# Designs tried in a protein design run: peptides against a protein of PDB entry 3J47. Part 55

Target 1, 121 residues: chain A of PDB entry 3J47
Amino acid sequence: IRLTNQLKSLKGLQSKLKDVVEYLDKVINKELPINHTILGKLQDVFNLLPNLGTPDDDEIDVENHDRINISNNLQKALTVKTNDELMVIYISNLVRSIIAFDDLIENKIQNKKIQEQRVKD
Target 2, 69 residues: chain B of PDB entry 3J47
Amino acid sequence: YEEKEESNLAATKSMVKIAEQYSKRIEEEKELTEEELKTRYVGRQDPKKHLSETADETLENNIVSVLTA

## One batch from the design tools (peptide; made by RFdiffusion4, then SolubleMPNN)

Design b2_p15_8_s1
Fold by OpenDDE base, seed 2:
Structure b2_p15_8_s1 (fold): chain B 121 residues (1-121), chain C 69 residues (1-69), chain A 15 residues (1-15)
Amino acid sequence: as target 1 above (121 residues)
Amino acid sequence: as target 2 above (69 residues)
Amino acid sequence: DLEKLLEELEKKKLE
């Protein structure tokens, strides 16, 4: 359910972004008049997007950058962080699986001992 | 879409919390494994069962973290 | 030890 919802949201965002790109292309080609309201909203979206293009403003604290799946270079950095997180989760799951397996083995050994004792009686 | 976005944001926050708790969960898992080992030596099932349960809980939390990611 | 447990599990799987 959760993953499906995330995927749906991502698909919706992708579709909306595509529509925006198509609109911008039409405006650039002078096929449509510039809608100032749409441009203002797009500008707001871009302002909320961490500056993908200017490498130089060093000051955006590395800690906050980890959170926002922001476009291009920042997206790459976020992808790396996400990969690291996924790796940690994978290792954790593996460890849990190993422990669960160990418990299963022990339970099986105990059950076998109980059965052997019952056969001797 | 909005509900899903909110869910994703909540999931991301949960992932951060999971990362913080990850070290603790690893330690808890180790403790459970040690308890299982002790139970194997003592021949008592109870400590081993407890360790197994804690390991399972840790695994479940990690799976949820992966799904949130 | 985990290795010993794994070996025991493998033996049990064969039985």
Scores: peptide ipSAE 0.466, ipTM 0.840, DockQ to the pose 0.006; fails the geometry check
Fold by OpenDDE base, seed 3:
Structure b2_p15_8_s1 (fold): chain B 121 residues (1-121), chain C 69 residues (1-69), chain A 15 residues (1-15)
Amino acid sequence: as target 1 above (121 residues)
Amino acid sequence: as target 2 above (69 residues)
Amino acid sequence: DLEKLLEELEKKKLE
């Protein structure tokens, strides 16, 4: 259930991004007027998204260098945090697997001992 | 989308709580291992089986937590 | 205990 909800949400995000790209292409081609409300929402989405922006080749004024560094630092910090969380989960799973394996071995030893005892009787 | 954002925020808060619960689950896992050790000494098969089942449930919960993150 | 478990694992791998 949780995985299905996450997948559904990712698919929804992908569809929305595709719609935005199609809208931007129509605006560039002068087929549609610039909708300021859509642009504002898009800007809000881009500000909330870690700037995964491909550096658009346009005039990087010096003031954007600090913002790019902050964005890269934020993305790096988020990546580090995600890696730490994944590491904790991995270690937890490993520990549980070791315990489950230990119990499985013990159960097999006991089953073998019971079988050997039945053959002697 | 808002429900998912709320679910992601709840999942992140749950991850912090999961980290605390993880430390507690490791301690519970150790206690279960001690009970298994004690059960091995007492010769009762049933407590060992219960410990194994609890370890498996703990593993399953961690896997689901990882997949949710 | 762990060594005995390892030996038991080896025995099970042989079966």
Scores: peptide ipSAE 0.459, ipTM 0.835, DockQ to the pose 0.006; fails the geometry check
Fold by OpenDDE base, seed 1:
Formats: structure tokens, C-alpha cells, sequence
Structure b2_p15_8_s1 (fold): chain B 121 residues (1-121), chain C 69 residues (1-69), chain A 15 residues (1-15)
């Protein structure tokens, strides 16, 4: 189930990326003018989300543009949340590792002290 | 798409719960470290061992949380 | 990265 949902999401992203490539090709071929506003928004999305594809500037009804913006904001928020969670997990693991290390050091010191006492006897 | 959105929302709620549990585990780890410090001062091995065991348990729980994420 | 950090800590414990 989880893998299937991830695959479906990835497929959707791939489709969007294909649309962007098609738009960029049309711009390169001078079939469409460069929409600087779309490119700027796309760049902002990429800066915020390292792997998100950009939608094409066709006269998509204002409603679809808003939905796309909402979807992008949601994806960004989810990515940020995921990053924050991973960071917290990382810090926790680090702290636990430090504690375990401190205990190991203390045990080693105690063992050394016991050995030194046995040699004096 | 809607099913995915619902799944993402559920995952997000689960993540918030995990974060709360993590915060609690961090506090438990700090308590164990303080007990270890006290044991180091008193020279009694038993409290220090207990602190170490609780720290290990906290570590294990974090590893399981990472694997579940 | 975490594994390397753990290895460095283990090395520091051995000294």
C-alpha cells in the first residue's frame, strides 16, 4: 500500500515534469514567448523543494493556478515537516550515542582502576 | 489523488505524535544522564548501570522510530 | 555520517 502510493505520487510528478519539458521545448523553438513570471515561480519552488516539477504557463484558469499553488505549498510544507522530523530523529540518535559512549568510558575507567589495584596486590 | 492526500494527512498526524513521543524520550534520556552523574559522584555502580540501561532503551526506541519513518 | 561519528567516538573512548 505505502509503496503503491509513493509510486503513484512519483508518476504524477513525472507527468508534470514532462509537461514542463514540453513547455520549455516550445519556448526554445520560439513557438511560445518566455513567461518570466512562471519561470520565477518555478525557480522559487525548486529552491524550496529540490525535486519538484514546474507547471506550464498556459492560460490555466485562475482556479487551476490557485490549486497548483496550494498543492505546491502543501508539498513544500510536507517536505519541510519531513525534514524537521528527520532532524529531530538524527539529534535524538546522536544524544543516545553520546550517552552510551559516556557509559562505555566510565566502565573502561573502572575496569582500569580494578586492574591497577590487582597489580599492587 | 484524494486517497493519497488522505494518506499524507494521516502520515502527518502520525509524525506529530512521533515528535511528541520523541520529546518525552529525550527528557527520559536526560534524567538517566543526571542519575549517571550522581552515581559517578557517590561511587555506587548500580544507579549508573540503571541509567545506562535506560539510555540504551531510549536509543532503541529512536532507531525503531527511524525505521518506521 | 552518523556511523562515522560513532566510529570517531569509539576511537576517542579507546584513547
Amino acid sequence: as target 1 above (121 residues)
Amino acid sequence: as target 2 above (69 residues)
Amino acid sequence: DLEKLLEELEKKKLE
Scores: peptide ipSAE 0.443, ipTM 0.839, DockQ to the pose 0.009; fails the geometry check
Fold by OpenDDE base, seed 4:
Structure b2_p15_8_s1 (fold): chain B 121 residues (1-121), chain C 69 residues (1-69), chain A 15 residues (1-15)
Amino acid sequence: as target 1 above (121 residues)
Amino acid sequence: as target 2 above (69 residues)
Amino acid sequence: DLEKLLEELEKKKLE
């Protein structure tokens, strides 16, 4: 359920980002006027999401590249955090599996000793 | 999407808590493994069984954490 | 991955 929800959120975000890129491309090509309401909502989403800024239409200049880089850095930071969490879970599972295996080996050794004792009796 | 985002946020917070709990569980598991090692030397089945049970519980909790993550 | 690890552990236990 949780992974499915995360995946759905990521897919939704990806779809929105694609729509934003398509919209921005259309605005750059002067095919559509800038919709300030969409940009404002995107900014709100980006403010709620760590700085994945979709830059507003009009200031085309050098600042947009830096904002895209900042957005990418934040996305990277979130990805790193998620990877760290997954890594901890993975290591934890491995450790538990190793302990369970050690117990199984010991149980097997004990069972063999019991069988050997029964053969001697 | 919003419900999933809220669920993901709750899950992320839970994962942080799980990571802390997991760190503690790993330490408990290590202690149990040491007790199992000690029990292996002493030949007492009961401490080993308890260690095994705790390791299993730790494993189950990790599996639940993985399933929740 | 965990299941495969468990299966490998079971195999090692059987040996």
Scores: peptide ipSAE 0.459, ipTM 0.845, DockQ to the pose 0.008; fails the geometry check

Design b2_p15_8_s2
Fold by OpenDDE base, seed 5:
Structure b2_p15_8_s2 (fold): chain B 121 residues (1-121), chain C 69 residues (1-69), chain A 15 residues (1-15)
Amino acid sequence: as target 1 above (121 residues)
Amino acid sequence: as target 2 above (69 residues)
Amino acid sequence: DVDKLLEELKKKKEL
């Protein structure tokens, strides 16, 4: 279920990105007037989506560079947070594995003692 | 899309709650290990089994949390 | 590795 939802979100994001690219191409080609509402929504999407901008267009004004840097810093912070969370989960799994192993050893020792008692009787 | 975003938000909130619960689960896991140690001395099979079951449940919950992350 | 750890834990429980 969750993997399917992630795939659906990724597919929807891909479709939306394609629509954005097509819209931007039409605006660049002057086939459509600049819609400020669409640009505002795109800007909101870019603010929410730090790394989805294609890196290739050199002429991004100095003001956008600061926003890209803020976005990269936010993304870096989110990546660090995600890594820390994964580390905690990993440590948790190790601790549980150790406890399960200790229980397995104890069960094996008990089973051996029971067998030794049965041989003496 | 909205349902998935809501599910991801719920999962993120659940992950924060899991981090808090994780500290409690670690403490519960320690208590279980102490009960196993006591069970070794007293020869009572039942407390050890309960400890093992609780450790397994804790493991399953972490695996589900990892798969959900 | 796991088997060695198991043997060490068994030895520690016998002491």
Scores: peptide ipSAE 0.426, ipTM 0.826, DockQ to the pose 0.006
Fold by OpenDDE base, seed 1:
Structure b2_p15_8_s2 (fold): chain B 121 residues (1-121), chain C 69 residues (1-69), chain A 15 residues (1-15)
Amino acid sequence: as target 1 above (121 residues)
Amino acid sequence: as target 2 above (69 residues)
Amino acid sequence: DVDKLLEELKKKKEL
């Protein structure tokens, strides 16, 4: 039961991640206008992921620029690192869920074969 | 500045250690899956069940690691 | 149903 719920959640996350990648590729290729709502939701996902501060606030004053750049670079590095960690965790959970699902299917097939043998006897 | 750099370095080292532990767990999970494949060929239910149980344990350990991170 | 799901899972492992 718990593993099945984890697998379902992971499949949902995988589908969503694929949709995000496809969207980002289309935006990079200028095939689609940047949908601010999707980008905002993606930013919210990246912020609920550890804050990938998008530096899109270009206009903040020159004197704070060095401190803000260092803080932004650090935050960006921490965010990249945390994204990499989350990606690794996600892939591992996916692999485990696939293995557990394969075992469950095989157990079900074996149980079905045992029942079919009992009906023939 | 220095305290922040030191904290980042410590966090980075911790993350490398977590990645190594994760890689080891993935390898243990693969080994378990190979034993299940072998058991499927031999037609013995007991080794296959043991493989499934160890895969489940490995999965649980990753979930706990994700919840702790 | 389960056999079909197993076949789909095998296809995913080969990819």
Scores: peptide ipSAE 0.447, ipTM 0.830, DockQ to the pose 0.011
Fold by OpenDDE base, seed 3:
Structure b2_p15_8_s2 (fold): chain B 121 residues (1-121), chain C 69 residues (1-69), chain A 15 residues (1-15)
Amino acid sequence: as target 1 above (121 residues)
Amino acid sequence: as target 2 above (69 residues)
Amino acid sequence: DVDKLLEELKKKKEL
């Protein structure tokens, strides 16, 4: 259920991003006037989204380099945090797997002991 | 979409809480392993089974936490 | 003994 909700959110975000790209393309082609309200909401979404945008190599002026570096540092920090969380989860799963194997081994030994007792009787 | 954004924000806050709960779950998992060790000494089959079941539940909860990350 | 347990498990897998 939770995973399905996350996937649905991600799909909704993807659809909204696609609509934005299509809108921007229409504005570039002069087919539609710039809707400032949609752009404002998009800017708010982009400001709230950690810039998950791959750095498109667009030649944007020197003053934006510091903001891009801060955004890249934030994205890197978020990536490191996510990696640390994934590592913790991986270690947890490994430890639980070891415990489950130890229990399985013990259960097999017990079953063997029971079978050996039945053969002696 | 907003409910899901709120769910993702709650999931992210839950991930921070999951990190704290993870430390606690590791401790609970160690306690389970100690109970298995104790059950091996006591020769009671039932406590070992209960410990195994609790370890499996702990594993399942971590897998669900990974899938929600 | 976990090692003895593991050895018994290996023997059971061969049967």
Scores: peptide ipSAE 0.461, ipTM 0.834, DockQ to the pose 0.005; fails the geometry check
Fold by OpenDDE base, seed 4:
Structure b2_p15_8_s2 (fold): chain B 121 residues (1-121), chain C 69 residues (1-69), chain A 15 residues (1-15)
Amino acid sequence: as target 1 above (121 residues)
Amino acid sequence: as target 2 above (69 residues)
Amino acid sequence: DVDKLLEELKKKKEL
């Protein structure tokens, strides 16, 4: 259920991002006027995204390309964070599996010793 | 979609907390494995069993966390 | 798979 909800949210976000890219391309091509309401909602979504490093105050003049790079860097950082979380979970499961396996082996060795003792009696 | 996003955000925050708890659990599991090693030398079945049970519970919690993640 | 791993670890403990 949770994974399905996360996947649905991610798919929804992906679809929305695609729509935004298509809209931005149309605006760049002068096919559509800039819809300030959509841009404002996008900015709100970006502001709700964890701030990748505050761009230092001074480079106000960073061309539109650098803002796309910052957005890409944010998305990369979010992807890295998600990957790190998955990695931690994976390592945790491996460690638990190893411990459980060690216990199973010890139990099997003890059972074998008990059987050998019963055969000697 | 919004409920799922909220659930995912809560899940991501929970995953960070789970990652911290997991790091602590890994350390606890290591300590438990060391105690199992010690218990193996001392021949006391009870501490080893408790360690095994704790490791299993830790495994289950990680599996649930992975399934929840 | 678990049984094979268990058998390998048993062999390693008998050494």
Scores: peptide ipSAE 0.447, ipTM 0.838, DockQ to the pose 0.006; fails the geometry check

Design b2_p15_8_s3
Fold by OpenDDE base, seed 1:
Structure b2_p15_8_s3 (fold): chain B 121 residues (1-121), chain C 69 residues (1-69), chain A 15 residues (1-15)
Amino acid sequence: as target 1 above (121 residues)
Amino acid sequence: as target 2 above (69 residues)
Amino acid sequence: DVKKLLEELKKKKEL
C-alpha cells in the first residue's frame, strides 16, 4: 500500500512537470499568451524546491542536509543520507538473516542427531 | 496525491524514529547472538529457541523499516 | 562477532 502511494505521487509529479515544460515551450514559441497566475505558482514551487535550477551557488552545502531528493545538490546530500540509511538497514537485515540461518542449521543438526539415535536403538 | 504526500511525510518522521530504534535493535540483536552462543554451550534447547524468536522479531522490524523507507 | 558467527555458519553448512 505505502509503496503504491509513493509511486502514484511520483507519477503525478512527473506528469505535472511534463505539463509545465510543454506550457513553457509554447509560451517561448509565442503560441500561447503568458499566464501570470501559472507562472507565479510555478515560482512558488521553485522557491519551495531549494535550488534545483541555479548552477552557480556552491556555498550552501551545509545546513539543510536532511530530507528531499529534488535539488541536485540537496538531492545529492539526501541521496547520501538515504544511502546511509539503506546501508544500515541492509547490514541489520544481513545480521538477522545470519542469526536465523545459524538457528536453522543448528536445528537441522539436532534433528539429524535425533534420527541417528533412533536408528541405533 | 495529497494523501500520498501526507503518507510520505509520516514515513519520513517514522524514519527518524527508526534511526533511534535502529541503535537499540542492533544491541538487542547482539544480546540475542550472545544468548544463542551460551545456549550452544549449555545444550539447552529452550534459551536457543527464545534467541531465534527474538532474532526473527528483530528481522521483521528491519523489513518494516525497509518498506517504510 | 558478526564475522565469527558467519564463519561458524559456513562451517556448519559444510558439515
Scores: peptide ipSAE 0.446, ipTM 0.835, DockQ to the pose 0.006
Fold by OpenDDE base, seed 3:
Structure b2_p15_8_s3 (fold): chain B 121 residues (1-121), chain C 69 residues (1-69), chain A 15 residues (1-15)
Amino acid sequence: as target 1 above (121 residues)
Amino acid sequence: as target 2 above (69 residues)
Amino acid sequence: DVKKLLEELKKKKEL
């Protein structure tokens, strides 16, 4: 359920972003007037997006390196962090699987011991 | 869309919380393995079963974390 | 040790 909702949200965002790009292309081509209200809201969204585009401002706030950045350079750093987190989760899953297998092995040993005892009785 | 965005934000917050709790879950998993070792000696199935169940819960939480990431 | 446990399992499987 959660994953499906996240996927639906992401698809909705993708569709909206596509509509914005299409609108911007039409405005650039002088086919449609600029909707200043939509553009202003979009600019606000882009300003809230970590600045992907200016490599020159030295204040890459290292602080935002940790939070999922939709933005490419900061997104690269965040992608690395996300990959590291995914790797940790993967290792954790492996460890849990190993424990579950150890438990299964032990249960099998116990079951065999119970069967051997039943054969002796 | 808004409900899904809220759900995704909640999932991201949950992922951060999972990362913080990850170390604790690994310790809980170790405790389960130790209890299994103890139950092998005591011959009581119950502590071993409880350890296995806690390990499974730990796995499920990691899987949910992966799905949230 | 998981290895020791696995060896004990193998030994029990051979018995």
Scores: peptide ipSAE 0.403, ipTM 0.832, DockQ to the pose 0.005; fails the geometry check
Fold by OpenDDE base, seed 2:
Structure b2_p15_8_s3 (fold): chain B 121 residues (1-121), chain C 69 residues (1-69), chain A 15 residues (1-15)
Amino acid sequence: as target 1 above (121 residues)
Amino acid sequence: as target 2 above (69 residues)
Amino acid sequence: DVKKLLEELKKKKEL
């Protein structure tokens, strides 16, 4: 359920972004007049979007390593945090897998002992 | 879309809490493994089954946490 | 303990 909701949100964002690109292309091609109100709202959305596009602003604000802010410079710090979270989850899954295997081995050994007792009776 | 965005924000906040609780979950998983070891010595199948189920639930919660990351 | 469990698993695959 949670994954499906995230995927649906991402698909909705992708569709909205596509509509924006199509609108911008029509404005560039002079097929539609520049709607300043739509452009202003789009600029506000882009300003609220983390600066994905300019690799040149080297000001790594180190303090935001812990906050999920998807901005590219912030995204490096957040990528480190996301990588750390993913590593923790990976290690957790590995530990659980090991425990589940240990239980499976023991269940198999017990089943073998039960079969050996049934053959002796 | 808005309901899912709100759900994703809630999932993100939950993920931070999950990271803090992760150390505690590892300890709970170790306690389960110790109960399994004790169950091997006592020969009672029921504690071992409960340990396996709790390990599986812990795995599922970690997978959900990865998917929310 | 895990190594012993792994060896028991190997023995059980060979039988």
Scores: peptide ipSAE 0.430, ipTM 0.840, DockQ to the pose 0.005; fails the geometry check
Fold by OpenDDE base, seed 5:
Structure b2_p15_8_s3 (fold): chain B 121 residues (1-121), chain C 69 residues (1-69), chain A 15 residues (1-15)
Amino acid sequence: as target 1 above (121 residues)
Amino acid sequence: as target 2 above (69 residues)
Amino acid sequence: DVKKLLEELKKKKEL
């Protein structure tokens, strides 16, 4: 369910981005008048988007540490964070797998002891 | 879209909570291993089974967390 | 403890 919702949001964002690009191309080609309302909303979206394109402003705004890395410079720091989270999850899964394996070993040992007792009786 | 964005925000908050719960789950997993060790000594089959089930549930929850990450 | 369990499992595979 959650993954499906994320995928649907991403698809919707992709469709909207495509529509914006098509609109911008039509405006550049002078086929359509500049819709100031759409441009204003797009500017608001771009202002909310971490600046993907300007390399110069070193102001690492510390607050947005948690959001998925679409933006390249913030993307590097968030990619490192995502890699660390994935590593923690991987280690966790390994630990659980080891415990489950230990339980399987013990269960096999017990089953063999029960079989040996049944053969002696 | 808004419902999914809200779900993603809830997901991110859940990830932070998962990190805290992860530390707690590791401790629970250790307690489970200690109960298995005790079960080997006491010959009680029932505590060992419960331990294995709790370890499996913990594993499943981490796999789901990874898949949702 | 895990090593001992693994050794016991190996002994059980040889029997």
Scores: peptide ipSAE 0.416, ipTM 0.830, DockQ to the pose 0.005; fails the geometry check

Design b2_p15_8_s4
Fold by OpenDDE base, seed 2:
Structure b2_p15_8_s4 (fold): chain B 121 residues (1-121), chain C 69 residues (1-69), chain A 15 residues (1-15)
Amino acid sequence: as target 1 above (121 residues)
Amino acid sequence: as target 2 above (69 residues)
Amino acid sequence: DLKKLLEELKKKLEQ
């Protein structure tokens, strides 16, 4: 469910971005008038995006940058962080799986011992 | 879409918390495994069951963390 | 250690 929702959101965003690009191309080609309301909203979205181009404004707190994988260079650093986090989660899952298997094996051994004892009686 | 975006934001916050708790979860998992080992030596099933349950809970939390990631 | 334990358990189950 959660992954499906994330994937759906990402697909929705991708579709919207495609529509925006297509709209901008039509405006550049003078096929459609500039919709100022759409452009204003896009500008707001771009301002909320981590600044792809100018590294110079120091003030964006490094802690918040680790979360937002949107901007390509920042996205690269964030991608590395995300990959590390995914690796940790993967290792943790493996460890849990191993523990669960150990318990299963032990239960099976105990059951076998109980059966052997019943055959001797 | 908006509901999923909100869910993704909540998930990202949860991932940070999971990263912080990850070391603790690993230690808890080790403790459970040790308790299971002790149960094997003592021949008592109860500690082993508890260890298995905690390991399963830890696994589930890790899976949720991966899905949030 | 855990892998070794699993292998030992597997061996006992095969007996």
Scores: peptide ipSAE 0.421, ipTM 0.846, DockQ to the pose 0.006; fails the geometry check
Fold by OpenDDE base, seed 4:
Structure b2_p15_8_s4 (fold): chain B 121 residues (1-121), chain C 69 residues (1-69), chain A 15 residues (1-15)
Amino acid sequence: as target 1 above (121 residues)
Amino acid sequence: as target 2 above (69 residues)
Amino acid sequence: DLKKLLEELKKKLEQ
């Protein structure tokens, strides 16, 4: 459910960004007048969204916003943090799996010892 | 989309909390493994079973965390 | 810290 909602939000954002790009291209081509209200809301979204779009502007060290892929430079930092969280979760799952496996092996060894004792009796 | 954005923000906050909970769960898992080691010495099945169950619960929580991340 | 915790868990599993 949460992943599906995140995916839907990302798809919605992607669609909206595509619409903005298409709108900007149409404005550049003088095909449509600039809708200042949509552009203002998009600018507000872009200002709230860490710098997503332009690959060329250098290392703005946005030190502060760590973990979640909100937007590109901050989203890179957030992607790194999300990757780190995913790695932590993956590692914890592996550790838990290993512990569960060790317990299963020990239980199996104990069961074998009990069976061997029953055969000797 | 707004509900999902709110859910993503909540999921993000939950991921931070999950990372803390994950560190705590790893520590709890280590404590359980230590209890399992102690149970190996004591030869009592019950503490080992409890440790295994807690390790499984910890695994399930991590899997849910991975699925939510 | 988490990697160290994992390594310690692995060490406990190997014992």
Scores: peptide ipSAE 0.509, ipTM 0.859, DockQ to the pose 0.009; fails the geometry check
Fold by OpenDDE base, seed 3:
Structure b2_p15_8_s4 (fold): chain B 121 residues (1-121), chain C 69 residues (1-69), chain A 15 residues (1-15)
Amino acid sequence: as target 1 above (121 residues)
Amino acid sequence: as target 2 above (69 residues)
Amino acid sequence: DLKKLLEELKKKLEQ
């Protein structure tokens, strides 16, 4: 269920981005007038999206480091945060797997002892 | 889209709660390991089984947390 | 120690 919802959201975002690109191409070709309302909403989305484009400008202040996974340059810093979070979850899963494995080993050892006792009787 | 944004916001809040629950789950996992150690001494299979079950539940919760991230 | 126990369990599972 959760993965399906994430995939649906990503597909919706992809479709919307495609529509925006097609609209921008039509505006560049002078086939359609600039729809100011759509452009304004797109600008708001781009302003909320961490700046995807230019790798070059060094200066953007380091302060808001810790907020997860919004878009590209900030998405790089956010990718680091998401990677850290995924690493924590991965380590947690490993710890649980180790505990489950330890219990499995102990259960097998006990079962062997019970079988050895039954053979002696 | 709004339902998904709400789900993502809930997921993010859940991630913070998951971090707190993660610390608690590690402690619960340790308690289960102590119960297994005690069960090893008492020769009763039941406490070891309980520890294994709690470890499995902890794993499942972590997997769900990863899938939510 | 845990690795040895795992290896012993593998041997028992193969027998």
Scores: peptide ipSAE 0.383, ipTM 0.833, DockQ to the pose 0.006; fails the geometry check
Fold by OpenDDE base, seed 5:
Structure b2_p15_8_s4 (fold): chain B 121 residues (1-121), chain C 69 residues (1-69), chain A 15 residues (1-15)
Amino acid sequence: as target 1 above (121 residues)
Amino acid sequence: as target 2 above (69 residues)
Amino acid sequence: DLKKLLEELKKKLEQ
C-alpha cells in the first residue's frame, strides 16, 4: 500500500512535469501565451527544490537528510545515505534468513529424532 | 497524490524510527536464538516454535521497512 | 556461536 502510494505520487509528478515541459516548449515556440500562474507555481516548486544545477553552493544544509535525491550533489550525498540504508536492510534480512535457517535445521533434527524413536517402539 | 506524499513523509519518519528499532530488533533476534538454545537443552518444542515465529515477524517487518524506504 | 549451533544441528541431521 505505502509503496503503491509513493509510486502513484511519483507518476503524478512525472506527468505534471511532462505537461509543464510541453507547455514551456509551446511558449518558447510562441504557440501559446505564458500562463503566469503555472509559471509562478513552478518557480515556487523550483525554489523549494534543492538547487540541482549550481555546483558552487557547497552549503549542504544538513537538514534535508531524508528526502529522495532529485539533485546531483545533494543527490550524491542522499544516494550514499540511501545506499547505506539499503545495506542495513540487506544485512538485517540476511541475519533473519540465517535465524530462520537455524530454526529449520533444528526442526528437521527434532523430526528425525521423533521418527527414530517411533521406529524403536 | 497529497495523501501519498503525506504517507511518504510518514514513511521517512518511520525509517528513522526503524533505524533505532533495528538495533533493538537485532537484540530481540539474539534473545530468540538464545531461547532456541535453551529449547535444545530442555526438549520443549513450544518455546522453539515461538522463537521461530518471532524471528519471522521481525524479518517481515524489516522487509516491509525496506520496501517502504 | 550461531555457526557452531548450525554445524551441530547439521551433524545431528546426518546421524
Scores: peptide ipSAE 0.406, ipTM 0.835, DockQ to the pose 0.005; fails the geometry check

